# Ledger of designs, part 272: peptides against a protein of PDB entry 3WG5

Target 1, 218 residues: chain A of PDB entry 3WG5
Amino acid sequence: LAKNIVYVAQIKGQITSYTYDQFDRYITIAEQDNAEAIIIELDTPGGRADAMMNIVQRIQQSKIPVIIYVYPPGASAASAGTYIALGSHLIAMAPGTSIGACRPILGYSQNGSIIEAPPKITNYFIAYIKSLAQESGRNATIAEEFITKDLSLTPEEALKYGVIEVVARDINELLKKSNGMKTKIPVNGRYVTLNFTNVEVRYLAPSFKDKLISYITD
Target 2, 218 residues: chain A of PDB entry 3WG5 as posed
Amino acid sequence: LAKNIVYVAQIKGQITSYTYDQFDRYITIAEQDNAEAIIIELDTPGGRADAMMNIVQRIQQSKIPVIIYVYPPGASAASAGTYIALGSHLIAMAPGTSIGACRPILGYSQNGSIIEAPPAITNYFIAYIKSLAQESGRNATIAEEFITKDLSLTPEEALKYGVIEVVARDINELLKKSNGMKTKIPVNGRYVTLNFTNVEVRYLAPSFKDKLISYITD

## One batch from the design tools (peptide; made by RFdiffusion4, then SolubleMPNN)

Design b2_p27_2_s3 (from b2_p27_2, 16 letters changed)
Fold by OpenDDE base, seed 3:
Structure b2_p27_2_s3 (fold): chain B 218 residues (1-218), chain C 218 residues (1-218), chain A 27 residues (1-27)
Amino acid sequence: as target 1 above (218 residues)
Amino acid sequence: as target 1 above (218 residues)
Amino acid sequence: GAAKGVEIDPLLGDRERATRISKELPK
């Protein structure tokens, strides 16, 4: 029996292998407690493609629903963050947040200019992001345009275009609006109807190591 | 009661967020089965610092001893691989392998030249690698020189200088030599004496996803 | 290895570049 518990954790900053550790740790805690879901408050400018792909995989392997919540206002699920969101069981955004800008790059030159990815890499991530969108029943055309046009959307636009499921100002509104929704991808092979009736919200704090790494990467 | 089982898995290639997934998956499998240890056969030229730090964290959070084995002959624990090794419960190397060359870089320019890391980043990783060495009772001076001199060592040198614990030609020799050794860092808060008496060795193969990502990243 | 060394962070400033501790160029 799923406990009437929802975990909330924050992931902020660049998507790195450490970000994967945070996802893994947070989801594992919530899985161990048979939580109804975990909500990840995400604020990222993007990061590494490999880390992103691993995070997506970790989310998809979750025994519980993982809800990506682009929060607080001013936050973004930019670049790698968009992929992560599209790989999740439900996407929510707070007003004043953004999603998109998913074009892959090889890095930055010494002068700070972007080193463009070759067409092979770009095409790979086009296929990848479209697959994430299709698997989750989200707008695959817009997902592609996140790369091909470096498109960024507001929460309202993202909702309108079928990229995300919820616009919510806070956790309480998110729980209220998502109550009774089905996950956009399966949990343990089944689409789950979210039940946020009389749930206890538990906040997961960053570990000391999380804080240290965040301090170092910022 | 720890099962007389030792898992062996291979991690080859660049240290990425996917490499973290591999570590996480492999260690999790071994944890679930209450293995005596997992041996990770590591061959890496290095990779991403963020992924490396997460891998180190995942190793340090392991419920079982994680042994890094630089294998086969010709393999390296180069750059990020050295940090991972230094963060593990025991380091072994096969003859003909190498460890070191840990200087951080920001990446590669379009012409393939190294983009140097600023002193702030270099100093951070000096402190980090020294901490890993100190925590594990390994040679922190050499650990620093892996960065400051881009030092690389043979297995025999690394053993001599107190960077690693075992030189072994194969898994059987590794198990034999490490039997009765204490982990260099704690497992669940305690230093564990390795018991490889009458152990069953189980090899973990890459998942289909591991193979696919490896294929895509190679 | 199409995803090797790829960054999906076009919005990152120069300072936020993922530090690499690698001897080999991403292929």
Scores: peptide ipSAE 0.044, ipTM 0.322, DockQ to the pose 0.078; fails the geometry check
Fold by OpenDDE base, seed 1:
Formats: sequence, structure tokens, C-alpha cells
Structure b2_p27_2_s3 (fold): chain B 218 residues (1-218), chain C 218 residues (1-218), chain A 27 residues (1-27)
Amino acid sequence: as target 1 above (218 residues)
Amino acid sequence: as target 1 above (218 residues)
Amino acid sequence: GAAKGVEIDPLLGDRERATRISKELPK
């Protein structure tokens, strides 16, 4: 029996192997408690593509719904964050957040200019992001434009264009608005209707390791 | 005689030594033509503190007004970008952009967590950002909160709180709204009143080197 | 794979070595 428990955890910063560890830890805790869902408050400018793909895969393997919430206002699900969101069971955004700008790059030169990804890599990620959008029943055209035009959207635009499912100011509004929504991807092979009536909200803190590595990598 | 010419150039991506080269090149071109101003369409999530400080210094040494325009919608002057903006002669933002989140970090750990800057570094940049704000007659309290609270603001909030000078949808609206404004910092020791009546707008493209380094670092 | 060393981060460039005033997450 799914407990009327929703976990909330923050993931802020670069998408890296550590961010994977954070996702994995948070989702695992919520899975162990048989939570109704986990909400990840995401604020990321992007990060490593390999870590992103691993995170997407971890979300897809989740035994519970993973809701990506671009929060707080001023946060973004930029670049790798957009892929993660598009790979998740539900996307929410707070007003004043952004999503998109998904063009893959190889890195930065000594002078800090962007090193463009070769067409092969760009096309790979176009295909990948379109797949994520299509599999989640989200706007694959816009997903492609997140790369091809380096497009960024407001929450209202993202909702309007079918990139995201919810615009919410806070967790309570998110729970209220997402109650009764179906997950955009399956949970263990089934699309889950979210039940956020009479839920306990449990906040997960970063582990000491998370803080330490956060401390080391800050 | 200042030519009724305004240069516009884009700087997108990380703030690095290359971004410095871009700023330097763009400003130098505009200086050589004795332009009325240069508008830098800035979209940055931040970057290197050293490069940022060099860029600020380059702007402060400019022979012409340097207007930072956070553009297009969805862009940000995040982190180092906020410092650059606060160090500039005028800040404009498009609707749907953001400014702030200026907390210095040392980097990212192997797992991608943020490595916090030690208090000494954080305090250094608090002092620095406050100085930029104060010198430009902008809100130093908010500038500090961009670090201490990792605060991010909308264009409307940033305007309201005296962080920026203009909210504009496009270059034409920017020119219209900023016409007759004084620069927030001196140009060659004098505060300049911007004259954007009957101006020629000249767009500067990235150099081949900019594109190449952008290509190498993307 | 194609994902190794690829950054889907407008932020990944100069982040490695210096104090960053970035929402850009260091390399």
C-alpha cells in the first residue's frame, strides 16, 4: 500500500556523478518507505551528459513517481536539467523559473568560449531529448528546439506548449494541482495516478557526504 | 564627436578568459568607432571570478558606455554575470530573464556537488559586489543578498529594488527607454547622458576565434 | 560513449580551476 507520504529533496547545482548519487539516494529512501512520490526541487544550470543520462535512467527505474520541481523562483532546469525533467514522471515549475537551453557542448576553451559539440553529438542529443519528450507525452518539437535554438521557456510557456504539467508557487500548490494527475512515464510499467490527499510531506536533507562533496566541489 | 552609433554584441555562456577576450574585442571595436555605446546581450550562468573581475575592470576602463542587456527572454545574468552587470554603465533586462545568485564557490567535487567558498573568499566577494553596487549607485543590500541568500530576481524586482535601470523587450525599446539616462558609473571620469536619438545599430558578430574557441569549449 | 565529456551545461567551461561566481557549476 502506497503510504500517503511525499518526499521532498533539493538538488541544486551542476549535474555530475554526485548529482546522480543524490538522486539515487533520495529516490531510494522514498522507495524504501513506499512513498506516493518524491519531489525533487531542482535548480541546475546543467552539467555532464553522462551523469544526466544516468539520472534519467535512475528516474525511469524508480519504483515511485519522481516529480521534478524547478524551484525556488529564480531556479532553472537548464540544459541537463531539462533532460532530467523530460525524463521524469511529472514536471512542475515555480513562477520565475526557466527550462531549456539544452544544446550540448564539449566544454569551454581556455578563454571560456563554448566548444560546440560536433553535429554527430548534437544530433544524438536531439534524438535523445525528443525520445524523452515523446516517451513522456511532452512536446518533442519544443524539446528539439531546446537544442537547435537553445530555447528557454518560462513556466507558463512550458505549460502552454506541453513541456511541463504544473506551475506551482510552493509544495502545497504543487501537491494540490498534481493530485489526480497521471505520471507522464510509467512507474514499474504502469502510469500512476498521483494521490496527494492527506499526505505527509517529508523533507530529505543532504547527507553529510552530499554536504562534504558539495563543500569540496563548491 | 560621438557617432550616433550603438554597437550590439552577444556574450553567451560561461564567464572565462575567453569571455574577457570577447568583451575586450567588442568594446575595443565600439571605442574605435567612437560609438555612443555598446550593448552587450548577456546570457550567462556565471563563470570564473578572475575573468569576471577582469571583465569588470575592462568595462570600467571603457572609453564608451557599456550597457549590459540580459537578453533574450530566458537569459540570465547569473553569478559572475551579475557582477559584470553591476560593474557596467547601465543594466537592462528583458522580461523573463533573471539576475543574481552570486555566491562564490570553489568548484564542484567529483560527484558534482558545490564546493563552498571559505568565508574569507565569500566575504571578499561580498565586499566586492557591494562596492560595485555602491559605485554604480545600485542597491548594495540586494547585491549582498545575491551572495548571502543566493538571491535571484526578476527584471521587475531588480528594477524596483534599484539593481537595474531598464526593463526592455528588445533593442529598440532599450534604446528608447535608456535615452537620456546617465551612466551609473563614469566613462573616462564623467557620467555620460546616453543619446540614442537617430542611432545606427551595428551588430557585432563573434570573431572566427570566438567561434572557434566557442567551438572548442562548447 | 558520445556522452562522455559532453556537457549539457551552458556553464561547464572555465569552472575547473578558480573561484567561481557562477550559478555555473564548476567542472
Scores: peptide ipSAE 0.043, ipTM 0.271, DockQ to the pose 0.103; fails the geometry check
Fold by OpenDDE base, seed 2:
Structure b2_p27_2_s3 (fold): chain B 218 residues (1-218), chain C 218 residues (1-218), chain A 27 residues (1-27)
Amino acid sequence: as target 1 above (218 residues)
Amino acid sequence: as target 1 above (218 residues)
Amino acid sequence: GAAKGVEIDPLLGDRERATRISKELPK
């Protein structure tokens, strides 16, 4: 029996191998406690593709629903954050947040100019992001445009276009709006109907390592 | 007039954006003091391609010779470290170190398996590493094999094959052996003959941030 | 130790909002 518990954890900053460790730790805690779901408050400008792909895989292997919540206002699920969101069981955004801008780059040159990814890499990520959208029943055309047009969307636009499922100002509104929604991808091979009736919200604190990494990467 | 000063700094761990900041800081200090050269003691298992490319560019833009020294014994210039070395003005290795293993990967899966880079990415890095070797007058065939065969070399092999310029046990031996050598790439548009006669060695300490990052990435 | 490949960092956020391909992953 799922406990009437929802975990909430924050992941902020660049997506790295350490971010994977944070996701893994947070999801594992929530799994161990048989939580109804975990909400990850995500604020990221992007990061590493490898870490991103591992995070997506970790989410997809989760024993419980993982909700990506772009929060607080002013936050973004940019670049890698968009892929992570599209790989998750449910996406929510707070008003004043953004999602998208997923164009692959090789990096920045010393002059701050973007080192463009070769077409082959870009095409790989187009295929990848489209697969995430398709698997989650989200707008694959817009997912592609996150790359091809470096598109960024508001929460309202993202909802309208079927990229995300919820616009919510806070955790309470998120729980209220997402209650009774089906996960966009399966949990243990099944689409789960979220049950947020009479739930206890448990906040997970970052580990010391998490705090240190965030401080360095911010 | 170049001061009879050689800076020595250590860079250890994964190649990241923070590693770029370390390189930039160290090279800038040495440039400001009009050092004869800076020696970067490098021990890295690899890291980020973007950071690596930025580091290579920063080295190539240096106003003074940048010597990559794979040190101490047991250290490696693996993966990204090899690219950095091949992009530098001179490469030295201590006995018992290694260089190579440059195959691009997208990451590690949750099971620890390598996520292979698509052929398009691999080919990009083959072209890139070969360009670094060619520009520096180093063995481009071996540079390619660092990727295609995931080749790793001992210092003696690397010297024999024309990948590196010096095998040295310590800084003193490095200075002695590299004295009078020409840089493998230009400094300010000119190939520089290294002058390590009557030089003062100045060790640069890592910043607090550098120490913190190293601790987290190790 | 696992040979650290070049990690392609394709998805960099705001600083480099473009997907930063980290080519060298630690082996």
Scores: peptide ipSAE 0.038, ipTM 0.461, DockQ to the pose 0.286; fails the geometry check
Fold by OpenDDE base, seed 5:
Structure b2_p27_2_s3 (fold): chain B 218 residues (1-218), chain C 218 residues (1-218), chain A 27 residues (1-27)
Amino acid sequence: as target 1 above (218 residues)
Amino acid sequence: as target 1 above (218 residues)
Amino acid sequence: GAAKGVEIDPLLGDRERATRISKELPK
């Protein structure tokens, strides 16, 4: 019986144009192999809005389910990471991770203080994050509060409030718990029921370029 | 007679957090040596708004005059580069360079198309660029048109319209033409008259890290 | 290359992002 393939890749660090290239490469590999899904282990403090929006668009255009997994314990899907998660087909979090803190900022001053975004920008991102939540059938009120209250949630809270779909300690538990779940957004115009029975897990390594970029950005 | 020192450094490529570090390092070196000024040879297509705003702030906090010089011929101070220039103590351009094209964008779509900024964001940057122009006694109407009309100007036009202070072919001509000019913004709370009589020009090289980053971002 | 518009990075989150943007600042 042809084993269903699930790809796993890691994306760590700030969300940049390089992160977009990583997402695109990883998803493309999994699409080419007609994988059942790709799991992206995400650990990010956030990053660029442009890269984030492009990543969300790339995920939404995926021919296969893209699962965002906030992993390992201690990781976060903070700010841009939350948008990416909300734009994905399924969100999982490991115990001891966090999601949220989505207040848009213009940057950091020399003293490290946040340069606040004007209300107009904040309102744009409120509308955007709410749209992602609504399209995915997730809690749009909490999505708004990720900005308005700079709210951060534990996995248990995020699950309870209907922000995420799975709390899982590892890939095996994630596959077990997400088996039979429907994607929260369409894949090629259809909501897909995940089939993780008798799966082969394939790990994707960062490219040489990805490693070099990560080394420079760390 | 103690020679006045003028530092010259090059910043090329996209405006990023790395570019901020370059500005900070270069200005700090020149400040430590009590230079009369630092000239930054700028060639940029633009970049990140956060880095741009931080660079502007760093320039405004400089203990010495920071001169932005759009150089060499063929270079531009496009988008973020225009803001940086408008935030500086003096702007010069070489013949065959350009300034402007400041329309804010959210990013680029997968097909390379621009994701437009919402009107609210555009209006914020209109207010910001106008403030930079007004504070420096430069043409705020043209500064607005850099956004609203995505206007780009030649050095001759920019000089004519009161956007920049100097058109110069090289460093020697720049020093000659800017000698005796007052800074367009204060240095340590005072408008400084530039003294480029009997100056020693010192070139600052990019650090090893700056070279590595430039190699990766090119 | 095409003039890159001012890329608004509105999603600079918490101090940890500042620290990581600061880490993406070339040491």
Scores: peptide ipSAE 0.053, ipTM 0.320, DockQ to the pose 0.286; fails the geometry check

Design b2_p27_2_s4 (from b2_p27_2, 15 letters changed)
Fold by OpenDDE base, seed 2:
Structure b2_p27_2_s4 (fold): chain B 218 residues (1-218), chain C 218 residues (1-218), chain A 27 residues (1-27)
Amino acid sequence: as target 1 above (218 residues)
Amino acid sequence: as target 1 above (218 residues)
Amino acid sequence: GPAKGVEIDPLLGNEEEARKISKELPA
């Protein structure tokens, strides 16, 4: 039986293998305590595709709902962050945040110019992001345009187009608005109706390692 | 005019964006001092393709010859390390080292299994590694087999097959054997004959940041 | 451990910002 507990954890910065470790740790803690859900406050400019795919898989394997919340105002779920969000059970955004810009790149040249991904790689990620959108019942056309047009959306636009499920200013508003919503992907083979009635909010702090890595990558 | 100086720097561990920063720093120092060459003692199990491509580009843009030396005994230029080596002006290996195993992967699943790269990505890296071999006048067939057969070679095999240029036990032997060799790729548009007559060897130490990152990634 | 294959790091996102951040770390 789910405890009336919701975990909230912050993940900020580039998506790396260390970010995967953070997701894994946070979700594991919430699973162990049979939480109603975990909310990941996400602020990322992007990162590595491998780590992103592993994070998506970890979310999909979660025993509890994982809510990606683009927070605070000024934050983004850019590039890898969008994929992670689209792979999650529910997406929320705070006002003044953004989502999208998902074009795969091979990196940056010495002069700071983007090294373009070859068409084969770009097409792979188009297929991948569309799959995430389709599996979650989200707008696959917009998901493709996140790559092909390097599209970025406001929370209001993302909600309007059916990319995200909630616009919320804070955790309390998020819990209120998402209460009674069904997860966009299954948890343990079932679509779960979120129950945020009389929940305790527990904040997870970054580990020392998480802080150190964030310091190095920030 | 090149000074009779050869820089030696060590790069150990996974190839990441931080490894690029190390390469950039080391090569920049050697360029600023108009060194005859820089030797990078490389020991890597592999790493990220983006960082690898950036490192290759940085080497190719170097104002001085960059020698990749797989060192010490027991070290490897595995996966990303092989690409870096093939993109360099000269490859050397110490006895008891290895090169190869260049198959691209998307990463590791939660259970530690390899997530296979899609054929499109594998084919991209086949083309890329063959290009590096061809541009450097090295064995492009073996370079392809580093991916298709996950081939790993000893120094003696790699030398025999025309993958590398030198087998050397230490820096002194490397300098001796490579003296008078032409770079396998151009430096500033010209193939350079290495001149290691009466050279001063200068060792570059890792920065504090380099040490910290190595500690975290190991 | 087994040689890690080239982790296909298609960068998703602005790695330039990440690199800037990495450079701002005090030496």
Scores: peptide ipSAE 0.038, ipTM 0.556, DockQ to the pose 0.273; fails the geometry check
Fold by OpenDDE base, seed 3:
Structure b2_p27_2_s4 (fold): chain B 218 residues (1-218), chain C 218 residues (1-218), chain A 27 residues (1-27)
Amino acid sequence: as target 1 above (218 residues)
Amino acid sequence: as target 1 above (218 residues)
Amino acid sequence: GPAKGVEIDPLLGNEEEARKISKELPA
């Protein structure tokens, strides 16, 4: 019996328009092959809000489940990464990773200090992040606190509080633990039960362009 | 001494793209004449959120103070009207009017029942309305409750709770009471102290198109 | 009756404004 395909791709670094292009490319490839899912290994300190929102939308428009996996150990889904995760069909984290710290900022001053976002912007993103959490059946109170308290959580805390669904050390453990789980948001209007019992894992390599941009933004 | 001009215009009915055109036209005329302010007599049951947001933005971009006046008695700034008011430089209400009832809906079913907005949408507008209130130094808790409790207030309640600034029976009383008040949001980046001591009131008539559209939407 | 009908299509129009307002979500 032809094995169902699960794609795995890596996205690392700041969230930008180029990161959107990476998400779009990876998801599109997986969609074209009618994959069971794509797992995005995510490691980001944050980035642009516009790009983040576009990425969330792209994930929500996916014809297949998009699993955000905060990986490897030491990685984070910080700031924009948290939003992306909360907008996805399933969140997993490796031990030794983090999620949260989602307060929006306008940028950095010349002295490196944070320029705070006005209440209008902050409140917008509070509503936005809470919405993502609520739609996905995740902890909206904690999602709000990711902004209001700039809270950052361990995988165990995030799981305990109902922010994420899986703690896994590697892809194999992730597949094993997530097998039979329902997506936290619909795929093409339907909640999907993940089937990872007979899957072929295919790793997608970053394009040359992806590598170059990552190098420039690191 | 050449009297400063205060324009007065009426907007009545559902908030639509055509209502935006009315706001834009009225404010533009007042801007061109460097009016001290424009007072918009508002009576609306609500309308489209997109149009509402555009109207709020147009008000915020105004080169002159835009005063929303819920008028005449029996009028309301319901739903979208509340957002518009909260986005303005000053809110006044006539006795016997109302403000609030701001829960977003997706529309009406064939049987006339309300189709509730999903949490995503509701939460977005909660944040939005709270932001408007906060930026204007108005009661953000009550603003939220306009959605969460679908709260509707009398002018006296709205004033008491710090939602609005003025209760006035007519334009003359409004001008008298608002004279010397600061705008609740900036005009061209500055909070303006209203000066209605020596003003000429000019009423703007609805255009033929405005009349036609009002007739169709009533 | 006061058609409480705020047809809030928040998603389509609001995302664009939100995109314009929010520049950065720093780590």
Scores: peptide ipSAE 0.026, ipTM 0.219, DockQ to the pose 0.163; fails the geometry check
Fold by OpenDDE base, seed 1:
Structure b2_p27_2_s4 (fold): chain B 218 residues (1-218), chain C 218 residues (1-218), chain A 27 residues (1-27)
Amino acid sequence: as target 1 above (218 residues)
Amino acid sequence: as target 1 above (218 residues)
Amino acid sequence: GPAKGVEIDPLLGNEEEARKISKELPA
């Protein structure tokens, strides 16, 4: 009986156009193999809004469930990472991770101070993050507060508030806890029930290019 | 009699955080040598707004005049490049170059279509680009139209409309034509008259890192 | 590093060219 395959890949660092390429490559590999799902181990302080939006779209257009897993302990899905998570089929977090702090910024000044986004931009991203939350059946009020209050949550809080679906220490616990859960958004127009019985876990390594880009952006 | 030094450096490709580092490095070198000015040969299709704003700030904080030169023929100061130019002490263009097309976008969809920026973002950048034009005594109406009409101009049109200060075929003609011009924005709080009599031109090469990043982003 | 806010990089210009550049790096 052919084992269901679950892919696991790591995305670390700032969200950029190169990060989009990583997501695209990883998801494409998993799609080609008709995987049951792909788990993206995400650790990001944030990044570009455009890349983030493209990543969200790529996830939503995936032929297979994409699980965002904030991992390992100490990792975060900060800022852009939160949007990506909210745009995914399932969010998991490891203990000791964080999610939130989604205030749009125009960048950092020379002195390292945040250049605040104008209210107009902030309001756009409020609407956008709320839409992601609403579409995924997650807490839209908290999603808004990720921006308006620059709120950050623990995994336990995020679970309690209905922002995420799973708290898991490792991949094995994630697979166990998410088994039988429905995706929070459709896959090919249908909400899919995850089947992680008798799965083979396949790890995707970053390409040489991915490593180089990560090294440059870190 | 110590020759006045003019530095020339090239910045090509997308405007990113790495492009900011290039600008910062080049301007810093020229500042350290008490150069009369630095000319940045700019060829860009656009890029990141945050990086653009940081570059504009870095230029405006320069201890020496920063001249943006859209060069060579066939080059453009598109989108972010236009903002950078408008934030500079002097804008020059070579024949066969272009400036404008400043509509903010959120990126490109998977199908390659432009994700339009919300009106709120567009309006912010309208205000921003107009401020750059106003501060530099350049045409604020055309600056707005770079966004609202996605307008692009030839060097001759840009000069005619008061967007730029010089049309020049090469560095020698640029130096000749800009000699005796006042900077369009202050240097250390003062409008400076450019003195390109008896100048030594020094070319700054991209660092290995700059080349690598350019190669990655090209 | 500090949680970088969502850098609203409104793309000013052709990001597709940036992506093309990224794709042209030899594997």
Scores: peptide ipSAE 0.084, ipTM 0.540, DockQ to the pose 0.271; fails the geometry check
Fold by OpenDDE base, seed 4:
Structure b2_p27_2_s4 (fold): chain B 218 residues (1-218), chain C 218 residues (1-218), chain A 27 residues (1-27)
Amino acid sequence: as target 1 above (218 residues)
Amino acid sequence: as target 1 above (218 residues)
Amino acid sequence: GPAKGVEIDPLLGNEEEARKISKELPA
């Protein structure tokens, strides 16, 4: 019987326009192969709001389920990563990872201090993150607190509060635990039940460009 | 008599964190050599607001005058480039260049349509651009209209309206015309009178990293 | 590294051009 394919790709580092290109490429490959899903191993300290919003939109437009997996241990879906996760079909975290810290900033001063966003911008992102949470049936109060309190959560806390759906140590455990779960947002207008029985896992490597960008941004 | 040095460097393309690094490197080199000034030949369609604000801050913290020169003909200081120019010690434009088009956007949709910034963000950038204009003694009404009307100006219009200080065809004409001008913002707390009599022009080349980034972002 | 807040990088200007440029780079 032809095994359904699950793609796995890693996105690491700051969320930028190049990160959007990575998401787009990875999702497109998985869509073209009619994959059961794509898992994005995400490790990000945050990044650009524009790129983040575009990534969220790209995920929402996906023809297949997109699972955000905060991995490996020590990784984070910080700031922009949290928004991306909340915009996805399913969120998983590995033990020893974190999510949150979503306070919008205008940037960093030369001394490394945060340039705070004006209240108007903060309020916009509060509304936006709450909408993502509400649309995905996740905890909108905690989503707001990711901004207002600059809150960060452990996987166990995030699961407990209904921010994420899965805590898993590895891809195999993730597939096992998420098998039979419904997506938290629709795929092509329908909430999909994930089927990870008898799947082949295919890893997508970064392109040469992805490697070069990562090298430059590191 | 030891000639005073004026550095000239080019910054082309989108305003990003890498563009900040370029500005920082170029200004630092010129500061270390106690240059009379640095001229940045700027050609940008715009870019990131955070990078822009950091660049503005870096210029304002410069130990030497930073002159933004929209060059060559056909170049623009669009969007973020306008803010950077307004944050600088002196603005020059070559004939056939443009400045303005500063409407903040949240990004582009997949179909290439502009995702409009919410009024709150737009109003923030209106306040910010007006502050830059006011602090530099430039036309704050036009600065606002760069956003509200998405206005773009020719060099002649920009000069006429008091947005810029010099229209020059080349570096030699720029030096000639700007000689004896006061900076529009302070250098180390003082408005400086530019002295371009008997100066040596030194061109700064992009680093290998700058070239690589430009190659990746082009 | 320190969690970078959501860098509200309102795009000032044509990031579409930036994206087009990014997409046009050979794989």
Scores: peptide ipSAE 0.037, ipTM 0.527, DockQ to the pose 0.281; fails the geometry check

